# Peptides against a protein of PDB entry 8PQO, part 17

Target 1, 252 residues: chain A of PDB entry 8PQO
Amino acid sequence: VLLKEYRVILPVSVDEYQVGQLYSVAEASKNETGGGEGVEVLVNEPYEKDGEKGQYTHKIYHLQSKVPTFVRMLAPEGALNIHEKAWNAYPYCRTVITNEYMKEDFLIKIETWHKPDLGTQENVHKLEPEAWKHVEAVYIDIADRSQVLSKDYKAEEDPAKFKSIKTGRGPLGPNWKQELVNQKDCPYMCAYKLVTVKFKWWGLQNKVENFIHKQERRLFTNFHRQLFCWLDKWVDLTMDDIRRMEEETKRQ

## One batch from the design tools (peptide; made by RFdiffusion4, then SolubleMPNN)

Design b1_p9_6_s3 (from b1_p9_6 with N2P L8F)
Fold by OpenDDE base, seed 2:
Structure b1_p9_6_s3 (fold): chain B 252 residues (1-252), chain A 9 residues (1-9)
Amino acid sequence: as target 1 above (252 residues)
Amino acid sequence: MPAERLKFI
């Protein structure tokens, strides 16, 4: 098991981020041609549990079309099916990813708290002290070009170049987080993403767990760079506007 | 149905 807490600081409010996240997920999904083949939505419903209210989703990702034919032919039954269960009770979110074949030997859990701070809270997910000692805190800086792979870099998605016309936010210089503390009119938040990766296969555990964390970090970095650089597209949208956009997207 | 990206993969 490998645990990391990714802390993504953004110059947006927690309330703004709710809109921006949903918009950016929808927009990113439109830009990914062919990603819809092999996604089955089993459940998409509101839930209420233990005082938490939100949206529950259960999806299956069928990877058979995404792997070489020889892998598909040799793969055990269920090995290419990934289940994603997600509880979105913003400002708290949880996603649990499992595989039918690996069962208890494979888990990706992503638990996110969105807080109106600069990533200074320790153990926001309330882990036991002994478990918390094993969590690496990883700060993602959306302005840091060195954290972005050359193949993922786009100039139009660079927070160090982008300036919001609607809000005046950006460009984000090297010291933008320190400067933000002095800017009373600029909201900020941190997304605390506790990622738990479990891959119980002898000889491959550390390799696969580290690989998954590398992919998650890459995804979080790119997504939040997009979210910020798309600020002028979503900052004036309401949650009702987002719901309409989601409904229109489901009909396509 | 839109290609709902794995929100996190």
Scores: peptide ipSAE 0.069, ipTM 0.797, DockQ to the pose 0.239
Fold by OpenDDE base, seed 5:
Structure b1_p9_6_s3 (fold): chain B 252 residues (1-252), chain A 9 residues (1-9)
Amino acid sequence: as target 1 above (252 residues)
Amino acid sequence: MPAERLKFI
């Protein structure tokens, strides 16, 4: 098992981020050629449990069309089906990813708190002290180009070049987080993403767990760079506007 | 139905 807490600081409020996240997920999904292919939505319903209230989703990702023919021919039954269960109780979210073939030998769990701070809280997920001492804290800086792969870099998605016309936020210089403390009118938040990766196969555990964390970090970096650079597209939208956009996309 | 991208794949 390998645990890391990714801390993503943003120059937006917790309330703004709720809209911006939903917009940016929808926009990123539209920009992917075949992003909808092989996704089955089993459940999408409200839930209430143990004082937590939100939206529950269960999806299956069928990877059979996305892998080479030789991989499909060699893959065991259920090995190319990934289940995602998500509990969205914003500002808290939990996602659990499993595989039909690997069962208890594979788990990705992502637990997120959104807080109105600069990523300074320790153990926001309230782990036992013995578990918390094994968690690596990883800061993601959306302005740091060195954290972005050259193949993922786009100038229109660079926070160090973008300036919001609607809010006046940006461009984000090397010291933007320190400067933000002096800007009383600019909101800020941190997304604390505790990622638990479990892969129990002997000899491959560390290699696969580190690979998954590398992909998660890449995803979180690119997504939050997009979210910030799309600020002028979503900052004036309401939650009701987002719901209408989701319903329109469901009918297509 | 909008295929919400697995952020992770």
Scores: peptide ipSAE 0.075, ipTM 0.808, DockQ to the pose 0.255
Fold by OpenDDE base, seed 1:
Structure b1_p9_6_s3 (fold): chain B 252 residues (1-252), chain A 9 residues (1-9)
Amino acid sequence: as target 1 above (252 residues)
Amino acid sequence: MPAERLKFI
């Protein structure tokens, strides 16, 4: 098991981020070739549990079309089906990713708190002290080009070049987070993403767990760079606008 | 069906 807490600081409010996240997920999905192919939605309903209220989703990702034919032919039953269970009780979110074949030997869990701070809270997920001492805190800086792979870099998705016309936010210089503290008119938040990766396979555990974390970090970095650089596209949208856009997209 | 990207995959 490998745990890391990714802290993503953004020059947006917690309320703005709720809209911006949903917009950016939808937009990024449109830009991906073969997005939604092999996705089955089993459940999409409101839930209430232990004082938490939100939206529960259960999706299956069928990877049979995404792997080479020889892998598909050799794969055990359920090995190419990934289950995603998500509890979206914004500003808290939890996603649990499992595989039918690997059962308890594979887990990705992503627990996110969105807080109106600069990533200064310790143990926001309230882990036991013994568990918390094994969590690496990883700061993602959306302005830091060195954190972006050359193949993922786009100039139109660079926070160090982007300036929002609607909000006046950006470009983000090297000291943007320190400067933000002095800018009373610019909101800020941190997404605290506790990522738990478990892959129980003798001799491959550490390699696969580290690889998954590397992919998650890459995804979080690119996604939040996009979210910020798309600010002018979503900042004036409401949650009702987002819901309408999601419904329109479901009818296509 | 809309390409619901895995929120994090």
Scores: peptide ipSAE 0.075, ipTM 0.804, DockQ to the pose 0.232
Fold by OpenDDE base, seed 3:
Structure b1_p9_6_s3 (fold): chain B 252 residues (1-252), chain A 9 residues (1-9)
Amino acid sequence: as target 1 above (252 residues)
Amino acid sequence: MPAERLKFI
């Protein structure tokens, strides 16, 4: 088991981020080659549990078309199906990723709190003290080009070059986080993303767990760079506008 | 990869 808490600071409010996140997820999904190919949506409904209210989704990612024929022929039943269960109760979110074949031997859990701070809260997910000692805190800086792979870099998605016309926010210089504290009119937040990775296979545990964390970090970095650089596209949208866009995307 | 289609939530 490997736990890391990724802290992503953004020059947006928690309320703005709710719109921006949903917009950016929808936009990123449109830009992905193959769209919904091999994605089955089993459940998409409101839920209420223990005072938490939100949207529950259950998706299956069918990987059969994404692997070589020989892998598909040798794969055990359910080995190429990935289940994603997500509970979106913004400002809290939980995603659980499992595999039918590996069962308890494979888990990715992503728990996110969105807070109106600069990533200064410790143990925001309220882990037991002994469990919290094993969590590595990882700061993601969306302005730091060195955190971006050259193959993922786009100049139009660079927060160090982008300036929002609608809000005046950006470009984000090397000290943008420190400067933000002095800018009374610029909102800020932190997404605290606790990622739990379990891969119980003898001799491969550490390699696979570290690899998954590397992919999650890459994903979070690229996504939040996009979210910020798309600010002028989503900042004036309402939640009703977002719902319409999601419905239109489901019809394509 | 499936990670690119995972919800960013």
Scores: peptide ipSAE 0.071, ipTM 0.810, DockQ to the pose 0.224

Design b1_p9_6_s4 (from b1_p9_6 with N2L)
Fold by OpenDDE base, seed 2:
Structure b1_p9_6_s4 (fold): chain B 252 residues (1-252), chain A 9 residues (1-9)
Amino acid sequence: as target 1 above (252 residues)
Amino acid sequence: MLAERLKLI
């Protein structure tokens, strides 16, 4: 098991981020050609549990069309089916990813708290002290180009070049987080993403767990760069506007 | 590759 807490600081409020996240997910969904093939939505309903209220989703990702034919032919039954269960109770979110073949030997869990701070809170997910000692805190800087792979880099998605016309936020220089503390009119937040990865296969555990964390970090980095650079597209949208966009995207 | 296509945000 490998645990890391990714801390993503953004020059947006917790309330703004709720809109921006949903918009950016919907927009990224439209831009991914062939993203709909092999996704089965089993459940999409409101839930209430232990005082938490939100939206529950259960999806299956059928990877048979996404792997080479020889892998598909050799893969055990259920090995190419990934279940995603997500509880979105913003400002708290939880996603649990499992595989039918590996059962308890494979888990990705992503637990996110959105807080109106600069990523300074310790153990926001309330882990036991002994478990918390094993969590690596990883800061993601959306302005740091060195954290972005050259193949993922787009100039229009670069926070160090973008300036919001609607809000005046950006461009984000190397010291933007320190400067933000002095900017009383600019809101900020941190997304604390506790990622738990379990891959219990002898000889491959550390390799696969580290690989998954590398992909999650890459995803979080690219997504939050997009979210910020799309600020002028979503900052004036309501939650009702977002719901309409989600419904339109489901019909495509 | 797999995690990049799972919109796991």
Scores: peptide ipSAE 0.052, ipTM 0.753, DockQ to the pose 0.238; fails the geometry check
Fold by OpenDDE base, seed 5:
Structure b1_p9_6_s4 (fold): chain B 252 residues (1-252), chain A 9 residues (1-9)
Amino acid sequence: as target 1 above (252 residues)
Amino acid sequence: MLAERLKLI
């Protein structure tokens, strides 16, 4: 088991981020060629449990069309089916990813708190002290080009070049986080993403767990760079505008 | 709802 807490600081409010996240997910999903192919939505309903209220989703990702024919022919039954269960109770979210073949030997859990701070809270997920001492805190800086793979880099998705016309935010220089403290009118938040990865296969545990964390970090970095650089596209949208956009995307 | 889809594909 490998735990890391990714802290993503953004020059947006917690309330703005709710709209911006949903917009950026919908937009990124449109830009992915074949993004809907092999995704089955089993459940999409409101839930209430232990005082938490939100939206529950259960999806299956069928990877059979996404792998080479020889991998598909050699894969055990259920090995190419990934289950995603998500509880969205913004500003708290939880996702649990499992595989039909691996069962208890594979888990990805992602728990997110969105807080109106600069990523300074310790143990925001309230882990036991013995578990918390094994969590690596990883800061993602959306302005730091060195954190972006050359193949993922786009100039139009660079926070160090982007200037929001609607809000006046950006470009984000090397000291942008320190400068936020002096800019009383610029909102900020941190997304605290506790990622738990479990892969129980002797001799491959550390390799696979570290690989999954590397992919999660890459995703979080690219997504939040896009979210910020798309600020002028979503900052004036309402939650009702987002719901209409999600419904249109489901019909395509 | 869709935010975590980008992780696995």
Scores: peptide ipSAE 0.057, ipTM 0.793, DockQ to the pose 0.381; fails the geometry check
Fold by OpenDDE base, seed 3:
Parts: structure tokens; C-alpha cells; sequence
Structure b1_p9_6_s4 (fold): chain B 252 residues (1-252), chain A 9 residues (1-9)
């Protein structure tokens, strides 16, 4: 098991981020080649549990069309089906990813708290002290080009070049997080993403767990760069506007 | 790859 807490600081409020996240997820999904292909939505409903209220989703990702024929022919039953269960109770979110074949030997869990701070809270997910001491805190700086793979870099998605016309926010210079403390009129938040990766296979555990974390970090970095650089597209949208856009996307 | 299609955020 490998645990890391990714801390993403953004020059937006927790309330703004709720809109921006949903917009950016929808927009990113449209840009994905073959978006929705091999995705089955089993459940998409409101839930209430232990005082937590939100939206529950259960999806299956069928990978049979995404692997070579020989892999498909040799794959055990359920090995190419990935289940994603997600509980979105903003400002708290949880996603659990499992595989039918691997069962308890494979888990990706992503738990996110969105807080109106600069990533300064320790153990926001309230882990036991013995578990918390094994968590690596990883800061993602959306302005730091060195954290972006050259193949993922787009100038229109560069926070160090972008300036919001609607809000005046950006461009984000090297010291933008420090300067933010002195800007009373600029809201800020941190997304605390606790990622738990378990891959219990002899000789492959460390390699696969580290690989998954590398992919998650890449995803979080690129997504939050997009979210910020799309600020002028979503900052004036309401939650009702987002719901309408989601309904329109489901009909396509 | 798989992570790019997962709405993991």
C-alpha cells in the first residue's frame, strides 16, 4: 500500500471551485477521443448516509476494446472490468476503483477535502497517527512548468501565461502562492487529495503503486491547470447552468 | 491512458 496526499492550491474560492470542477470535468470529457466508449453507468443517484449528502455514481470501464486481441484472449474473467464508485458530497469527495478479478488485491481510493486555506492543514482526512506518519504530502504547483510533461504542455493551459479578464487573476508567477496571502480580494483554496493505492502482486507491488501515483499526479496537475485557465468560461456559471450542461452532454 | 478516462477528480 502506498499513500500520498496531493495538495493543490488554487486562486479560487471553495464555492467557485464547485462550479469550476464540474465544468472542467465536462469539458475534459468532451475533449477525450472516444469519450464514453466502453463506459457503463450502473448507478447515478442522490445518496444520504451518516449525515453526508451527495451524488453517488457506479461506473464500469470495459477495457476489452482497449487492449490487444491476445491480451483479451488470455485475460481472466473480470480482469478487464474496472469499477469506479464515487461519492460526491462537495466539499468532500470519495472515489473507489476496483477490479473484478483482483478483488482485495487491487484498490485505488481518492478522498478529497476542499478547504479555504493554503494547504497548511495536517491530517485533514483524520487518519490514525500510525497511518498518517506513512503519508507523503505532495504539493502540486499549477504554475510550475517543470511539473508538466512536454507532451501535455499547452500554452493556452499555462497558468503562468493566463490572465482572467473577468476576475483579473493571473498570470501566476513563481511566488504567486506567497503573494496570494497579501491579496485580500483574491480567494484561495486547497484540494487535499489523499490517494491510497494497493496492488498486492508479488514482485510488482512497488512498481505498479508508484506508476499509478505518477498517473494520478499527472492527471491532477493537468486538470487544475485547465480549471484555472478556463476561469472566464465558468466563473459566471451557476450550479443550475452546470446541471443543464450535464444533461445536454448525456443526450449526445 | 486509463486515468485519462476516469473522472477521478
Amino acid sequence: as target 1 above (252 residues)
Amino acid sequence: MLAERLKLI
Scores: peptide ipSAE 0.053, ipTM 0.763, DockQ to the pose 0.235
Fold by OpenDDE base, seed 1:
Structure b1_p9_6_s4 (fold): chain B 252 residues (1-252), chain A 9 residues (1-9)
Amino acid sequence: as target 1 above (252 residues)
Amino acid sequence: MLAERLKLI
């Protein structure tokens, strides 16, 4: 098991981020060819549990069309089906990813708190001290080009070049996070993303767990760069506008 | 609500 807490600081409010996240996920979905192919939505309903209220989703990702024919032919039953269960009780979110074949031997869990701070809270997920001491805190800087792979870099998605016309936010210089403390009119937040990866296969555990974390970090970095650089597209949208856009996308 | 979009393969 490998745990890391990714801390993503953004020059947006917690309330703005709720809209921006949903917009940016929808937009990123449209830009990916085949983004709906092999995705089955089993459940999409409101839930209430232990005082937590939100939206529950259960999806299956069928990977049979995404793997080479020889992998598909050799794969055991259920090995190419990934279950994603998500509880969105914003500002708290939890996602649990499992595989039918691997059962308890495979888990990705992502637990996110969105807080109106600069990533300074320790153990926001309230882990036991013995568990928390094994969590690596990883800061993602959306302005740091060195954190972006050359193949993922786009100039129109670079926070160090982007300036919001609607809000005046950006471009983000090297010291932008320190400068936020002095900018009373610029909201800020941190997404605290506790990622738990478990892959129980002798000799491959550490390699696969580290690989998954590398992919998650890459995803979070690129996504939040997009979210910020798309600020002018979503900052004036309401949650009702986002719901309408999601309904329109489901009808296509 | 698209959860954290796993850019899986």
Scores: peptide ipSAE 0.059, ipTM 0.795, DockQ to the pose 0.338

Design b1_p9_7_s1 (from b1_p9_7, 7 letters changed)
Fold by OpenDDE base, seed 1:
Structure b1_p9_7_s1 (fold): chain B 252 residues (1-252), chain A 9 residues (1-9)
Amino acid sequence: as target 1 above (252 residues)
Amino acid sequence: SVEFYKSFA
């Protein structure tokens, strides 16, 4: 098991981020070829549990079309089906990824708290001290180009170049987080993403767990760079606007 | 989920 807490600081409010996140997911899905192909939605309903209220989703990602034919032909039943269970109770979210074939030997869990701070809170997910001491805190700086792979870099998605016309935010210089503290008119937040990866396969556990973390970090970095650089596209949208966009995307 | 829609689309 490998645990890391990714802390993503953004010059947006917690309330703004709720809209921006949903917009950016929808926009990214439109830009990816085959978005939604092989995705089955089993459950999409409101839930209430232990004082937490939100939306519960259960999706299956069928990967049969995403792997080479020889892999598909050799794959055991259920091996190419990934189950995603998500509890979205913003500002808290939990996602659990499992596989039918691997059962308890495979888990990706992402638990996110969105807080109106600069990533200074320790153990926001309230882990036991013994568990918390094994969590690596990883700060993602969306302005740091060195954290972006050359193949992922786009100038129009570079926070160090972008300036929001609607909000006046950006461009983000090397010391943007320190400067933000002195800018009373600019909101800020941190997404605390506790990522738990378990892959029980003798000889491959560490390699696969580290690989998955590397992919998650890459995803979080690119996504939040996009979210910020798309600020002018979503900052004036309402949650009802987002719901309409999601419905339109489901019909395509 | 926001975390995985990009990974599997």
Scores: peptide ipSAE 0.234, ipTM 0.865, DockQ to the pose 0.179
Fold by OpenDDE base, seed 2:
Structure b1_p9_7_s1 (fold): chain B 252 residues (1-252), chain A 9 residues (1-9)
Amino acid sequence: as target 1 above (252 residues)
Amino acid sequence: SVEFYKSFA
């Protein structure tokens, strides 16, 4: 088992982020032409449980084209079908990934709290002390070009170059987080993403677990760079606007 | 989920 808590700091409020996240997901989905063949949506509905209200989704991902060659060579037919169950009760989100073939030997869990701070809270997910000792805290800086792969880099999605016309936020310099503390008019938040990866296969555990974490970190980095650079596109949108966009994306 | 969409889709 490999646990990391990714802390993504953004110059947006928790309330703004709710809109921006949903917009950016919808927009990213529109831009990824041809990716839909590998994703089956079984359930996508609102839920209410124990006072928690949110959106529940159940999806199946076909990962044959997304895993390293050595994984494809070792995986039985159908073993690369992964079930994603997600509970989005913003500002809390939980995603659980399982595989029918691996059963209890495979788990990816992502638990996210969105907090109006600069990533300074310890153990926001309330783990047992012994479990918390094994969690690596990883700060993602959306302005840091060195954290972005060359193949993923786009100048139009670079927070170090982008300036929001509507909000005046950006560009984000090397010390933007320190400067933000002194800017009373600029909101900020942190997405605390606790990622638990379990892959119990002798000889492959560390390789697969580290690979999955690498992909998650890459995804979080790129997504939040987009979210910030798209600020002017979504900052004035309502939740009703977002719902319409999601419905339009489902029809494509 | 945002966590898996771009990586696996």
Scores: peptide ipSAE 0.227, ipTM 0.862, DockQ to the pose 0.178
Fold by OpenDDE base, seed 5:
Structure b1_p9_7_s1 (fold): chain B 252 residues (1-252), chain A 9 residues (1-9)
Amino acid sequence: as target 1 above (252 residues)
Amino acid sequence: SVEFYKSFA
């Protein structure tokens, strides 16, 4: 098992982020050719449990069309089906990813708290001390180009070049987080993403667990760079606007 | 979810 807590600091409020996240997910989905292909939604319903209230989703990602023919022919039954269960109770979210073939030998869990701070809280997910001592804290700086792969880099999605016309936020220089403390009118937040990766196959455990973490870090970095650079597109939208956009997308 | 949709979609 490999645990890392990714801390993503943003110059937006927790309330703004709720809109911006949903918008950016929808926009990123539209930009990916074939992104909806092989996704089955089994459950999408409200839930209430132990004082937590939110939306529960269960999706299956069918990867059969996304892998080479020889992989499909050799893959065991259920090996190319990934189950995603998500409990969205913003500002808290939990996602559990499993595979039918690997069962208890494979798990990805992502637990997120969104807090109005600069990523300074320790053990925000309230782990036992023995578990917390094994968690690596990883800070993602959306302005740091060195954290972005050259193949993923786009100038229009660079927070170090973007300036919001509507809010006046940006561009984000090398010391933007320190400067933010002195800007009383600029809101800020941190997304604390505790990622648990489990891969129990002997000899491949460390390699696969580290690979998955590398992909998650890449995803979080690129997503939040986009979210910030799209600020002027979503900052004036309401949650009702987002709901209408989601319903329109389902009909297409 | 918001996290996984972007990585595997």
Scores: peptide ipSAE 0.233, ipTM 0.866, DockQ to the pose 0.176
Fold by OpenDDE base, seed 3:
Structure b1_p9_7_s1 (fold): chain B 252 residues (1-252), chain A 9 residues (1-9)
Amino acid sequence: as target 1 above (252 residues)
Amino acid sequence: SVEFYKSFA
């Protein structure tokens, strides 16, 4: 088991982020070729549990078309199906990823709190003290180009170059976080993303767990760079506007 | 889900 808490600081409010996140997810989905191929939505409904209210989704990602024929032919039943269960109760979100074949031997869990702070809270997910001792805190700086792979870098998605016309935010210089504290009119937040990865296969545990974390970090970095650089596209949108955009994306 | 940003589909 490998646990890391990724802390992504952004010069937006928690309320703004709700719109920006949904917009950016929809936009990224449009830009992804084959993004809906092999995806089955089993459940998409409101839920209420222990005072938490939100939207529950259960999706299956069928990987049969994405692997070589010989792999498909040799794969055990359920091995090429990935289940995603998600509880979206913004500002809290939980996603659990499992595989039918591996069962308890494979788990990816992502739990996110969005807080109006600069990533200064410890154990925001309220883990037991002994468990919290094993969590590595990882700060993602969206302005730091060195955290971005060259193949992922786009100048139009660089927070160090972008300036929002609508809000005046950006560009984000090397000390943007420190400067933000002195700017009373600029909101800020932190997304605390606790990622739990379990891969119980002898000889491959550490390699696979570290690989998955590397991919998650890459995803979080690129997504939040996009989210910020798209600020002028979504900052004036309402939740109703977002819902329409999501519906349009589902029809494509 | 929001956490995948469609990158895993």
Scores: peptide ipSAE 0.240, ipTM 0.865, DockQ to the pose 0.161

